# Peptides against a protein of PDB entry 3PBP, part 35

Target 1, 203 residues: chain A of PDB entry 3PBP
Amino acid sequence: LNEKDLNLILNKSLVMYESLDSTTDVIVKRNVIKQLQFVSKLHENWNSRFGKVDIQKEYRLAKVQGPFTINPFPGELYDYTATNIATILIDNGQNEIVCVSFDDGSLILLFKDLEMSMSWDVDNYVYNNSLVLIERVKLQREIKSLITLPEQLGKLYVISDNIIQQVNFMSWASTLSKCINESDLNPLAGLKFESKLEDIATI
Target 2, 203 residues: chain A of PDB entry 3PBP as posed
Amino acid sequence: LNEKDLNLILNKSLVMYESLDSTTDVIVKRNVIKQLQFVSKLHENWNSRFGKVDIQKEYRLAKVQGPFTINPFPGELYDYTATNIATILIDNGQNEIVCVSFDDGSLILLFKDLEMSMSWDVDNYVYNNSLVLIERVKLQREIKSLITLPEQLGKLYVISDNIIQQVNFMSWASTLSKSINESDLNPLAGLKFESKLEDIATI

## One batch from the design tools (peptide; aimed at target 1 I134 I180)

Design b2_p16_7_s4 (made by RFdiffusion4, then SolubleMPNN; from b2_p16_7, 10 letters changed)
Fold by OpenDDE base, seed 3:
Structure b2_p16_7_s4 (fold): chain B 203 residues (1-203), chain A 16 residues (1-16)
Amino acid sequence: as target 1 above (203 residues)
Amino acid sequence: SIKEQIGKFLIARAKA
């Protein structure tokens, strides 16, 4: 990630956040907030390494505690920049998948294996937000945006210059949801974490 | 927690 790209992502996330109003669907609000939180954390990590960008105080309050770590981070993506982030619901509860796109045209699907504690106490900064790699999807396209619809569980829409594609991961996410809700790991044994990619429309 | 266990499972899978 270069600073310009990170700023772009941050700006997009902020714009999305600012677009929220009282009429916005609760699920949409939650997703946007989570995206903003994630991007803000990335920004903080970047600032610590490369210099501080002043984020408005109002957005600082929405910070999720601690830097996010992706485990394992795909080595092939070390030289590439994250371009978009999305959070996708996989059930009617609070179980979600995080998706990050990169400028090589890759998507990574991530699992939050730790519950984020919201501490409003500036002094109680929790440093460890864990994201676990589930799947890497190589689209080999310039990804312009990621879109999710709250009524469509386990579906991500990827917009590039000339096409909209749907990534459907309910084939494995339904099992994952079941495992969480039933507190049983057994269904994960032998499960293939392979999402389905479908062309939706040409642009 | 179950989520932590899932995380460990996924990490182990990625390393295999």
Scores: peptide ipSAE 0.684, ipTM 0.958, DockQ to the pose 0.529
OpenDDE base, seeds 1, 2, 4, 5: peptide ipSAE 0.680, 0.681, 0.682, 0.659; ipTM 0.956, 0.958, 0.957, 0.960

Design b2_p16_8 (made by RFdiffusion4)
Pose (drawn by RFdiffusion4):
Structure b2_p16_8 (pose): chain A 203 residues (1-203), chain P 16 residues (1-16)
Amino acid sequence: as target 2 above (203 residues)
Amino acid sequence: EIEIRKKVGDYLRELN
């Protein structure tokens, strides 16, 4: 955990602690407070020279959160099954797109709009487990796998049956991160959220 | 940043 990232989760934790009011669900309030306590403890034991911190076994037992809401979910896909999931980096600030494969050779590019709180005990804990559809890409080929190269932002390799295709969504993803970082929604108006699809090779 | 991300989500939902 480098210094930049350590401070990022601390500040996110502080924003949520402040975001607490009385209507806030008791279970959620508990987790937000626990998150702040935990992230603060990390900050106290963080070894700056190695950029690492030890984590006791107690804090590693966490229960799953979900299911995430996928909004708006495409109606056709209720007849099909999700195959793979991938994470693609948009910028240098941990901003990402979640990608999911389906039986119909389709791809949904998702964005997480709500900040999650950390949770350890709560069963079936859902809260800000929210994803939003940005785009859908139908390759009409059997998608065998999804691959990413850390060196290339906003690009995803999709291995179909005899093709390796590259879905390139930096056409809109670059603007998306700018608005997130500049807190200005206007550049999104009129942007067509279409990814450049490109055949890389025959396999 | 958290607030703006929510607004981006609202924008995308309205767009769709």

Design b2_p16_8_s2 (made by RFdiffusion4, then SolubleMPNN; from b2_p16_8, 9 letters changed)
Fold by OpenDDE base, seed 2:
Structure b2_p16_8_s2 (fold): chain B 203 residues (1-203), chain A 16 residues (1-16)
Amino acid sequence: as target 1 above (203 residues)
Amino acid sequence: MIEIKKQIGKFLIERL
């Protein structure tokens, strides 16, 4: 992320904030406000050269509500607790990746292979959201929050005590989006599910 | 759309 890109996101976030009215859904209002607050704090840190931004717990985006099953669940995570959850758009449609963080500093990237509405039509009473493991990213840090920006497809911001990091999975998520939209599995053959990690700001 | 997501899920599991 460069200063120009940050300014563009800030401007978009401001336009979204200004579009809020009395008829806007409460969830949409909260999401836009949280995004604006996050981007504003990032912008302040960029300008101040020395600003410790205390990024409070307030930026937890999109809790998946309800029981979910992760398959396979990584055996190394059995002794650890999930700390945060986020949903990241991978295209301009409805295709998304779910991310869960753990108290060991791991992130898991997950695919929703079944929509909650479809689990009711399957004779197997699986009241659980099905989530399939794509990738595990080991940050080895205490993860305070997960943040997503709707203008930034396939990107997750991870906030820890001293750093903001970007996880960029568009290297594989663009192919995954194509496979879903075209109903073709062939592009997944030989695809590496390896995300890029970049340090964005020191706190 | 439903079937492709199931097939992707199966592919991702079998890959690991």
Scores: peptide ipSAE 0.634, ipTM 0.944, DockQ to the pose 0.388
OpenDDE base, seeds 1, 3, 4, 5: peptide ipSAE 0.632, 0.634, 0.632, 0.632; ipTM 0.944, 0.945, 0.945, 0.947

Design b2_p16_8_s3 (made by RFdiffusion4, then SolubleMPNN; from b2_p16_8, 10 letters changed)
Fold by OpenDDE base, seed 1:
Structure b2_p16_8_s3 (fold): chain B 203 residues (1-203), chain A 16 residues (1-16)
Amino acid sequence: as target 1 above (203 residues)
Amino acid sequence: MLEIKKQIGKFLLEKL
């Protein structure tokens, strides 16, 4: 995400908020408001911390161009501010996990269960980029940045003040990838959605 | 592909 992408998401979230009328379902209104609050908090954090970051990361995060709803959103995180977002490939078929960090030191791992509706022209702005919570990882650290390597499937690097940690979710993401690719839910039965955290380096 | 993703989403929501 660059400031321009974040401004675009913010503007889209504002347009969605402005499209809310008296006929809009209360749940939809609440979700749009929560999303606008989330994006606004991301925007505030972006303006404070992110100098020039390189253009090539933009194309992967640009795929989440639009309003998104996180469901369920952890109630504990409502009072916290999102700090970073990353998209991590889990296979060569372009299946991906979205990760969001918070200022409490939490990571949330999210599944995109709906594809972005690119339909700009349908009065039914079903712009629900649905994101489903998979896992919350509590690091209890100030998260400075999230790094992904294209050659490292299902791995997220978390940079804090004094440490680089790897979050490895291939323990469940390999099964998730298989379920998507084979169109079979059975392998999800009994699957534990627990990522491995490993200290990689001290800074 | 779209349908399986929706079903996975439902499964994940029911597990939480």
Scores: peptide ipSAE 0.501, ipTM 0.916, DockQ to the pose 0.549
OpenDDE base, seeds 2, 3, 4, 5: peptide ipSAE 0.498, 0.493, 0.494, 0.495; ipTM 0.915, 0.916, 0.913, 0.914

Design b2_p16_8_s4 (made by RFdiffusion4, then SolubleMPNN; from b2_p16_8, 9 letters changed)
Fold by OpenDDE base, seed 1:
Structure b2_p16_8_s4 (fold): chain B 203 residues (1-203), chain A 16 residues (1-16)
Amino acid sequence: as target 1 above (203 residues)
Amino acid sequence: MLETKKKVGEFLKERL
């Protein structure tokens, strides 16, 4: 997660919040508020660690379209605060996994099942920012940062206080990528969505 | 591709 990505998510969450009206479903409102709270906390944490993020300049260029909803959201994580976000490419075809870390030391791996509707028309705002839970990885560590390397598909580096760990998704992400690209879901049947965790270095 | 992603999402939701 870089500052730009966080700002983008924050702006998305704000636009979604601002789009809430009296006709908006209570569940949607709650999810938006939770998302906004989440992103705001992330932003506060980011600002505390990396300095003041000028959100205003990027807001003008990216009419940030619609909220992200995580479904299902792990009930155990409702009381925890998300700390980091990262996007990991799993192929060269722009398939990606979204990773979110929490202050309980959990990582959630998320699939974008809907493309962000770029509706330039405020009235035709299709709020199609869906994130689907793939896996929860419990690290039981304070996650300081998430790092991705563009040359390393399906790999996430997790930095904690004393260790760098690699989370490798390719055990399932290669199959997922293939299913998307070939429009065949059959290989998903019986697939274990279990990432490999490896200690890379002591800090 | 978009339809496939949606179906993948549905699959992923249903398995949990």
Scores: peptide ipSAE 0.644, ipTM 0.948, DockQ to the pose 0.604
OpenDDE base, seeds 2, 3, 4, 5: peptide ipSAE 0.644, 0.642, 0.642, 0.641; ipTM 0.948, 0.950, 0.951, 0.951

## One batch from the design tools (peptide; aimed at target 1 N71 F111 F193)

Design b2_p17_3 (made by RFdiffusion4)
Pose (drawn by RFdiffusion4):
Formats: C-alpha cells, sequence, structure tokens
Structure b2_p17_3 (pose): chain A 203 residues (1-203), chain P 17 residues (1-17)
C-alpha cells in the first residue's frame, strides 16, 4: 500500500463517516465506523519505507456483499448466462470499468457509482452495491475469455473462437475520468458511448 | 440512458467530495 493509496482510502473513509446521519441504517453505520477505525489503524502501522502494512487474521474474515444491482439490465440477457468478469483501468486514480461476458457473445461494460463500505459480519449485506450499464457490445461470437494488459488503459482483449478482438473504450472512458476528477458532468453530454472494436488476429 | 450515466457519474463525484 503506497502513500498515495493509503491516503485515498483514509479520505474516502472520512467522507463516509461525515456522511452519517440518523436515518442511516444501524447496520450500515456500524460498518462505516468500523471501516474508519480499521483504516485508521492501518495508517498507524503503515511502514512507509516498504509501503506495506501487516493485517491481523481477525480483519481478513469478511462475508460477501451482493448481489450488486446492474442498472439498467438488458432484457435479452435474462435468457443467457454470465461467463467472465474483467476489470479495466481507466486512469491513474483507481477508476475502473467492470466487464461481464454472456452466452450470447455479448459484453456489458459497467460502472460503479456508489461507494461501498467495508463489511465483515453482516450476511447478505447490500449497500451501495450498485453498478450502472454504460454500454453493451455484441460480438456474436462465442467468447472463450477476457484478458487485460496493465500497460494499456481502457482496452480489453476478448478471445472468441478463432479471433482475438480488442475492445477499445478510451473514446469515452478518457472523458469519463476527466469529469469524475474535475467534478464536471457537462463533457458527458453528447458523447457516444461506443467502443472501437478491432480484430487483432486469427487464433 | 444519458441521464442514467450522468446520474451515476454524479453519485461517484459526490462520494469523492
Amino acid sequence: as target 2 above (203 residues)
Amino acid sequence: SMDVIKEAVKNKIDSLN
């Protein structure tokens, strides 16, 4: 955990602690407070020279959150099954797109709009487990796998049956991160959220 | 669709502030 990232989760934790009011669900309030306490303890034991911190076994037992809401979910896909999931980096600030494969050779590019709180005990804990559909890409080929190269932002390799295709969504993803970082929604108006599809090779 | 995207992005910005 480098210094930049350590501070990022601390500040996110502080923003949520402040975001607490009385209507806030008791279980959620507990987790937000626990998150702040935990992130603070990490900050106290962080070894700056190695950029690392030890984590006791107690804090590593966490229960799953979900299911995430996928909004708006495409109606056709209720007849199909999700195959793979991938994570693609948009910028240098941990901003990412979640990608999911389906039986129909389709791809949904998702964005997480709500900040999750950490949770350890709560069963079936859902809260800000929210994803939003940005785009859907139908390759009409059997998608065997998804691959990413850390060196290339906003690009995803999709291995179909005899083709390796590259879905390139930096056309809109670059603007998306700018607005997130500049807190300005206007550049999104009019932007067509279409990814550049490209055949890389025959396999 | 654009409204949903803008709202999602707004929510992300709000969570960062």

Design b2_p17_3_s1 (made by RFdiffusion4, then SolubleMPNN; from b2_p17_3, 7 letters changed)
Fold by OpenDDE base, seed 3:
Structure b2_p17_3_s1 (fold): chain B 203 residues (1-203), chain A 17 residues (1-17)
Amino acid sequence: as target 1 above (203 residues)
Amino acid sequence: MEQNIIEAVKNKINSLK
C-alpha cells in the first residue's frame, strides 16, 4: 500500500457518498456513510507515524436484519461465526452479490435472487429469502471489515490486520448480469466461478 | 453448484417477467 492507493480509495469513497440521493434507501445511505467514515479513519491512521490502523468495532459488524437461508451451505462453516456482510452491485440494473465473511477467514459469495436488506443497525427486522452459494474464498486471515464501492462493480475490499485485498468477481459476474438482463441462461454453461484476489495495500 | 446457480438465475429472470 502506498499513500497513493489509500488516497484513491478515499476519493472513491467520497464520490460514492456524493452519489447518494433522496431515492436511495435509508439503510444503504447509512452503510455508505459508515464505510466512508471507516476509510477516512484508515487514511488518517496511515498518515500517522505508526502505520497501525485501529479499526473501530462499530464498522466491523454488518448483519442481516432477518432470517435468511444459504443453499448449499458449506458444511465446514457450521462451526464458524459470520463476522461481516456486504452487498456488491454487478450492474446498473441492481443485480447484486452478497458476501459474508467468517471467523475462519472464509468469504462466501452468494447470489441474491430476491431483495435483501443489509444493515448496520441490528434492531431492524427485514426478512431475507434464500441465497445461492456461488463461491467460497479462503483468505486464511482474520477479516475485520468488508468495503464496497458503488462505482466499482463486482469488487469487494477485504480489510484484515495488515492488509487490504481486493476480490474481483467480474470475470463471472459480467456473464451473470448479461444472462439476467437478456433472459438467457446459455452463457452460464461452463462458466468458471473463480474470483481474482489482489493485494492492494499493507497496513 | 453450477446447476444450483443456473436454477437461481432462472428464478431471478422469472421474477422480473
Scores: peptide ipSAE 0.570, ipTM 0.937, DockQ to the pose 0.290
OpenDDE base, seeds 1, 2, 4, 5: peptide ipSAE 0.570, 0.569, 0.569, 0.569; ipTM 0.936, 0.939, 0.938, 0.935

Design b2_p17_3_s2 (made by RFdiffusion4, then SolubleMPNN; from b2_p17_3, 7 letters changed)
Fold by OpenDDE base, seed 3:
Structure b2_p17_3_s2 (fold): chain B 203 residues (1-203), chain A 17 residues (1-17)
Amino acid sequence: as target 1 above (203 residues)
Amino acid sequence: MEDIIKQAVQNKINSLK
């Protein structure tokens, strides 16, 4: 990460914040605000001589605060603990992918076939009915935070100790969105559910 | 897994009708 890249991320986050309107989903609004706060703090810390960004725990956890089912659940992950949850928009019609990180350094990308309730407030109970596993990404690092940018469809930013990585799943999410919007499953045939991973910055 | 995803997408489509 150079200073230029961090500034770019900050600017993008600001633009996203400004794009919020009265029709924006409450969860999206809260997520954008938290992301903006996080990126702003990252920027501040980067400009500091020590280059260490302390990410506050308050920005890390969107919790699913109720029973949810994942089908299929990777058997290997039964021994690990979920560390972060994020929701990523894939189109303007509010189709979403849910991402969950685990303490083994894995990310799972999940499709919401039914409407989910999500709360940023730990005191509020949220119920999810059904999540379908699309992809597992093994990063082999401690995942500290997940960041999404509303203006960046199908993109997830993963923050670990020394690196920010982008997970881009628009390669398959665009097709998924099209299938939903057009009520046609045919484009799913032969589709590879493989996300692109890119290193954005070292921290 | 493909069949599971297809079914999920179909479920989503049905939920929007």
Scores: peptide ipSAE 0.616, ipTM 0.943, DockQ to the pose 0.310
OpenDDE base, seeds 1, 2, 4, 5: peptide ipSAE 0.616, 0.609, 0.609, 0.609; ipTM 0.943, 0.945, 0.945, 0.945

Design b2_p17_3_s3 (made by RFdiffusion4, then SolubleMPNN; from b2_p17_3, 9 letters changed)
Fold by OpenDDE base, seed 1:
Structure b2_p17_3_s3 (fold): chain B 203 residues (1-203), chain A 17 residues (1-17)
Amino acid sequence: as target 1 above (203 residues)
Amino acid sequence: MEENIIKAVQNKINSLK
């Protein structure tokens, strides 16, 4: 995710929220609210660290096409604030993992799904997950920054306190990449989505 | 969780066809 992507998600989430009324199903309301809360926290962090981001008015005028949601999202993280975001390439074909850090010291690794059109009809409600949770890594440290190196696929560097740690998720991301590129889902069966953590340096 | 990942990957694959 970059600034533009974040703004897009925020705008879509806002438009979705604004579309809620008294006739909206309770489940839909809950999902939209949770999404908006999450995206708002991301946006707040972005603005605080990288300067104020103006949301393009054009995106607010868009019709409700579908939300960017994370499912499942760990319920406990709704009480925490997103602190950093990074995108990590997993292959040369532009497949990527999105990482978000939180102030509880958690990292979530997310796969970007497709945006689909939404139906608000209770009898024909279509819910689409724009981001899918793959893994939660609990570092239990104050995460200061996330660093990625273009030449290092599937590797994330986490700076916390005086330590740089590497999160290496190629153990599962290589399989994920292969599945996408070969159009074969079979290798995902029984795959363990567990990243490797290594202390790299003290700073 | 795994089922959600599989579904997401399927969606991605479909988008690339």
Scores: peptide ipSAE 0.609, ipTM 0.942, DockQ to the pose 0.449
OpenDDE base, seeds 2, 3, 4, 5: peptide ipSAE 0.599, 0.608, 0.599, 0.608; ipTM 0.945, 0.943, 0.944, 0.942

Design b2_p17_3_s4 (made by RFdiffusion4, then SolubleMPNN; from b2_p17_3, 8 letters changed)
Fold by OpenDDE base, seed 1:
Structure b2_p17_3_s4 (fold): chain B 203 residues (1-203), chain A 17 residues (1-17)
Amino acid sequence: as target 1 above (203 residues)
Amino acid sequence: MEDLIIKAVQNKINSLK
């Protein structure tokens, strides 16, 4: 996830929030608010690290009005702040895993599906999830940074408390990539979405 | 969770067709 993508998500979340009215279901309102809070926290962290993002300019450029959701979002993480975000390529195509870290030491690994279209029909609100939770990894460390290397598919490096750890997704990401490329979902059945953790170095 | 992943992958596949 780059700055542009984050801004796009934020804009979509804002549009979704602004679409809420008195007729909107309370559960929907709650979910939108939670999503907005999440994205806002991400944005704040992004701005703190990478400088001020002009959300307004990108909002104007956002051609597609629609909500952005992560489903399921672990309820425990709503009380925590997102600290880092990274995008990891899992193949030489366009298949990516989005990783978000939190201040509780958790990593969530997300798969981006189709962009959400907002149905303006409140009664038939088709929530197209934009991101799906694949895995939660609990490191129980203060995550300082996330590093990805373009030449290393399905690998994330986590820097925390003087340790660099590698998170390797290829145990499941290779299958995921294959399913997409071959248009066959069968290999996903019974697949364990468990990444491998390895200590790489002491910083 | 598995069902959501399958749906997401299916959506991705459909988007590439």
Scores: peptide ipSAE 0.628, ipTM 0.943, DockQ to the pose 0.418
OpenDDE base, seeds 2, 3, 4, 5: peptide ipSAE 0.620, 0.606, 0.610, 0.605; ipTM 0.943, 0.945, 0.945, 0.945

Design b2_p17_4 (made by RFdiffusion4)
Pose (drawn by RFdiffusion4):
Structure b2_p17_4 (pose): chain A 203 residues (1-203), chain P 17 residues (1-17)
Amino acid sequence: as target 2 above (203 residues)
Amino acid sequence: SIEMREKVGNYLRNLNS
């Protein structure tokens, strides 16, 4: 955990602690407070020279959150099954797109709009477990796998049956991160959220 | 940035609905 990232989760934790009011669900309030306490403790034991911190076994037992809401979910896909999931980096600030494969050779590019709180005990904990559809890409080929190279932002390799295709969504993803970082929604108006699809090779 | 992400999400939901 480098200094930049350590401070990022601390500040996110502080923003949510302040975001607490009385209507806030009791279980959620508990987790937000726990998250702040935990992230603060990390900050206290963080070794700056190694950029690392030890984590006791107690804090590593966490229960799953979900299911995430995928909004708006494409109606056709109710007849099919999800195959793979990949994470693609948009910028240098941990902004990412979640990619999911389906039986119909389709791809949904998702965005997480709500900040999750950390949770350890709560069963079936859902809260800000929210994803939003940005785009859908139908390759009409059998998608065998998804691959990413950390060196290339906003690009995803999709291995179909005899093709390696590259879905390139920096056309809109670059603008998306700018508005997130500049807190200005206007550049999104009119942007067509279409990814450049490109055949890389025959396999 | 968290508030902006919520606004982006609302924008995208409205766009794709």

Design b2_p17_4_s1 (made by RFdiffusion4, then SolubleMPNN; from b2_p17_4, 11 letters changed)
Fold by OpenDDE base, seed 1:
Structure b2_p17_4_s1 (fold): chain B 203 residues (1-203), chain A 17 residues (1-17)
Amino acid sequence: as target 1 above (203 residues)
Amino acid sequence: MIETKKKIGEFLIKRWS
């Protein structure tokens, strides 16, 4: 996550939050609020560590595109706070997995099932607002940061207090990539979405 | 590809049921 990405996510979250009203479904409302809390926390942490990040003003002129949703959202995480976000490439065709960490030590791996590209044009504002749960990984550690390397597909590095761990999800992501690229879902049948966790280094 | 991703999403959701 870089400064630009953080600003985009923050703006998106603000727009979604502002769209909430008394008629909004309780679950949707909760998810949007949780997202905003998450992004706000990230922004605060970013500012404290690297200085103030300018928020783009374009969100004020953006049209509402709908709520941000994670489906299904694990019930166990309702009372916990998201701490980090990362995007991991799974192929060279720009297919990617989104990972969110929580303060209970959990990681959720998410699939973007919509391909809407984010645009900040006032007349043509659009963004992806749908994420689908693939896997929950329980690390039971305080997660400090998430790191991805562009040359290492389907690998996420999790930094905790005393260890760096690698989450490798190519066991299922390679199949997922193939399904996307070939427009064939058959290989998903019976596929286990279980990532491999490996200790990489002690800190 | 867009339709495929949508269908994949639906599949991924259904497996939790």
Scores: peptide ipSAE 0.669, ipTM 0.952, DockQ to the pose 0.569
OpenDDE base, seeds 2, 3, 4, 5: peptide ipSAE 0.666, 0.657, 0.651, 0.653; ipTM 0.951, 0.955, 0.955, 0.955

Design b2_p17_4_s3 (made by RFdiffusion4, then SolubleMPNN; from b2_p17_4, 13 letters changed)
Fold by OpenDDE base, seed 4:
Structure b2_p17_4_s3 (fold): chain B 203 residues (1-203), chain A 17 residues (1-17)
Amino acid sequence: as target 1 above (203 residues)
Amino acid sequence: MLETKQQIGKFLIERHS
């Protein structure tokens, strides 16, 4: 990640946030806010290491708590730059997956393992800085944008130059959701964390 | 729920070892 790319992602996230209004679907609003929170944490980590990037304070919804970490961070991605972030619901509750794309064409799927609760109150937002690697999907394309649809659980749409692809991770996310909701990890034993990639449309 | 998520996190990390 370089400073320029991080700023670009932040600006995109802010623009998305500004587009929210009273008619915006609750799930969409949630995803945009969470994306902004994630990018803000990345920015704080960057600032701590490389100096301050000028972010308008007016867009900071909450104070960043602690350092942002991805565990394990794929060694192959260490020198690559994150290009997009999305949050995808995996059930009708509060369980979600965070997705980050990189300029090598990789998409990583991440789990928030320290989130206590979701609050819609801006003053009470809990920002989790711990993300755990679930899966790396190699798309081998320049990822321009990530899109989620509220009515489609566990589905991410990836837009590149010539194609829209769907990443469907409900094969494992349904089990993950069940494990969280029932407080039982037994179903995770032997589970394959392999998402399904499908071409949806040519651009 | 928090404890479960932490346990899941540990499980997922150990899977990469």
Scores: peptide ipSAE 0.640, ipTM 0.943, DockQ to the pose 0.461
OpenDDE base, seeds 1, 2, 3, 5: peptide ipSAE 0.639, 0.639, 0.634, 0.621; ipTM 0.944, 0.943, 0.948, 0.948

Design b2_p17_4_s4 (made by RFdiffusion4, then SolubleMPNN; from b2_p17_4, 13 letters changed)
Fold by OpenDDE base, seed 4:
Structure b2_p17_4_s4 (fold): chain B 203 residues (1-203), chain A 17 residues (1-17)
Amino acid sequence: as target 1 above (203 residues)
Amino acid sequence: MLETKRQIGEFLIKRFS
């Protein structure tokens, strides 16, 4: 983690905070607020150590729109609540993975196999966004925030109380991207959907 | 591309069976 990355995380945290409204889940609101407080504290500590970082005020936000259904939904998560959601680009062609965190410390990585906008052109209309389970990552910690960086494909930053971790899916996402772009599923045979987890910074 | 994504989804579901 460097100054630039921390600044980007702070900016993304601000975006998340600003996106909160009256319809936002109470748990999500609480987590976003806590995350903002946490990242702000980190930023202050970092500035004291390494100097002031210029914070950009202009940003773009991409949200997953509408209700969604996860298939299969892990039975172990039935009694738990989603805490964060993020969308991660895996290529320059707008292919993406959706990530959802839960209050048990789990991350689920999801594939959008059906787009609502495209359902108008098919006989079977799907009202809910379809999300297919790719991988479950058990972090066993309270996840405060999920952050993506626009210049880093297939990477997710997970912020908790004491650590920032990177989840890297490019081991399988590069193949997935190729399959989508080339309309060929053959490369998926035997592919392991296992992301790499790395500690970025201890807090 | 839409059909490919659907097929990928089907593939991903089947691997859990």
Scores: peptide ipSAE 0.592, ipTM 0.932, DockQ to the pose 0.416
OpenDDE base, seeds 1, 2, 3, 5: peptide ipSAE 0.537, 0.535, 0.542, 0.546; ipTM 0.926, 0.925, 0.929, 0.932

Design b2_p17_5 (made by RFdiffusion4)
Pose (drawn by RFdiffusion4):
Structure b2_p17_5 (pose): chain A 203 residues (1-203), chain P 17 residues (1-17)
Amino acid sequence: as target 2 above (203 residues)
Amino acid sequence: STIKEKVGEYLIEYQLE
């Protein structure tokens, strides 16, 4: 955990602690407070020279959150099954797109709009477990796998049956991160959220 | 609302249209 990232989760934790009011669900309030306490403890034991911190076994037992809401979910896909999931980096600030494969050779590019709180005990804990559909890409080929190279932002390799295709969504993803970082929604108006599909090779 | 929440709302409206 480098200094930049350590401070990022600390500040995110502070923003949520302040975001607490009385209507806030009791279980959620508990987790947000626990998150702040935990992230603060990390900050106290963080070794700056190694950029690392030890984590006791107690804090590593966490229960799953979900299911995430996928909004708006495409109606056709109710007849199909999800195959793979990939994470693609948009910028240098941990902003990412979640990618999911389906039986119909389709791809949904998702964005997480709500900040999750950390949770350890709560069963079936859902809260800000929210994803939003940005785009859908139908390759009409059998998608065998998804691959990413950390060196290339906003690009995803999709291995179909005899093709390696590259879905390139920096056309809109670059603008998306700018508005996230500049807190200005206007550049999104009119942007067509279409990714550049490209055949890389025959396999 | 945070900017990401506003971006999410915008994208939802965009996809439903």

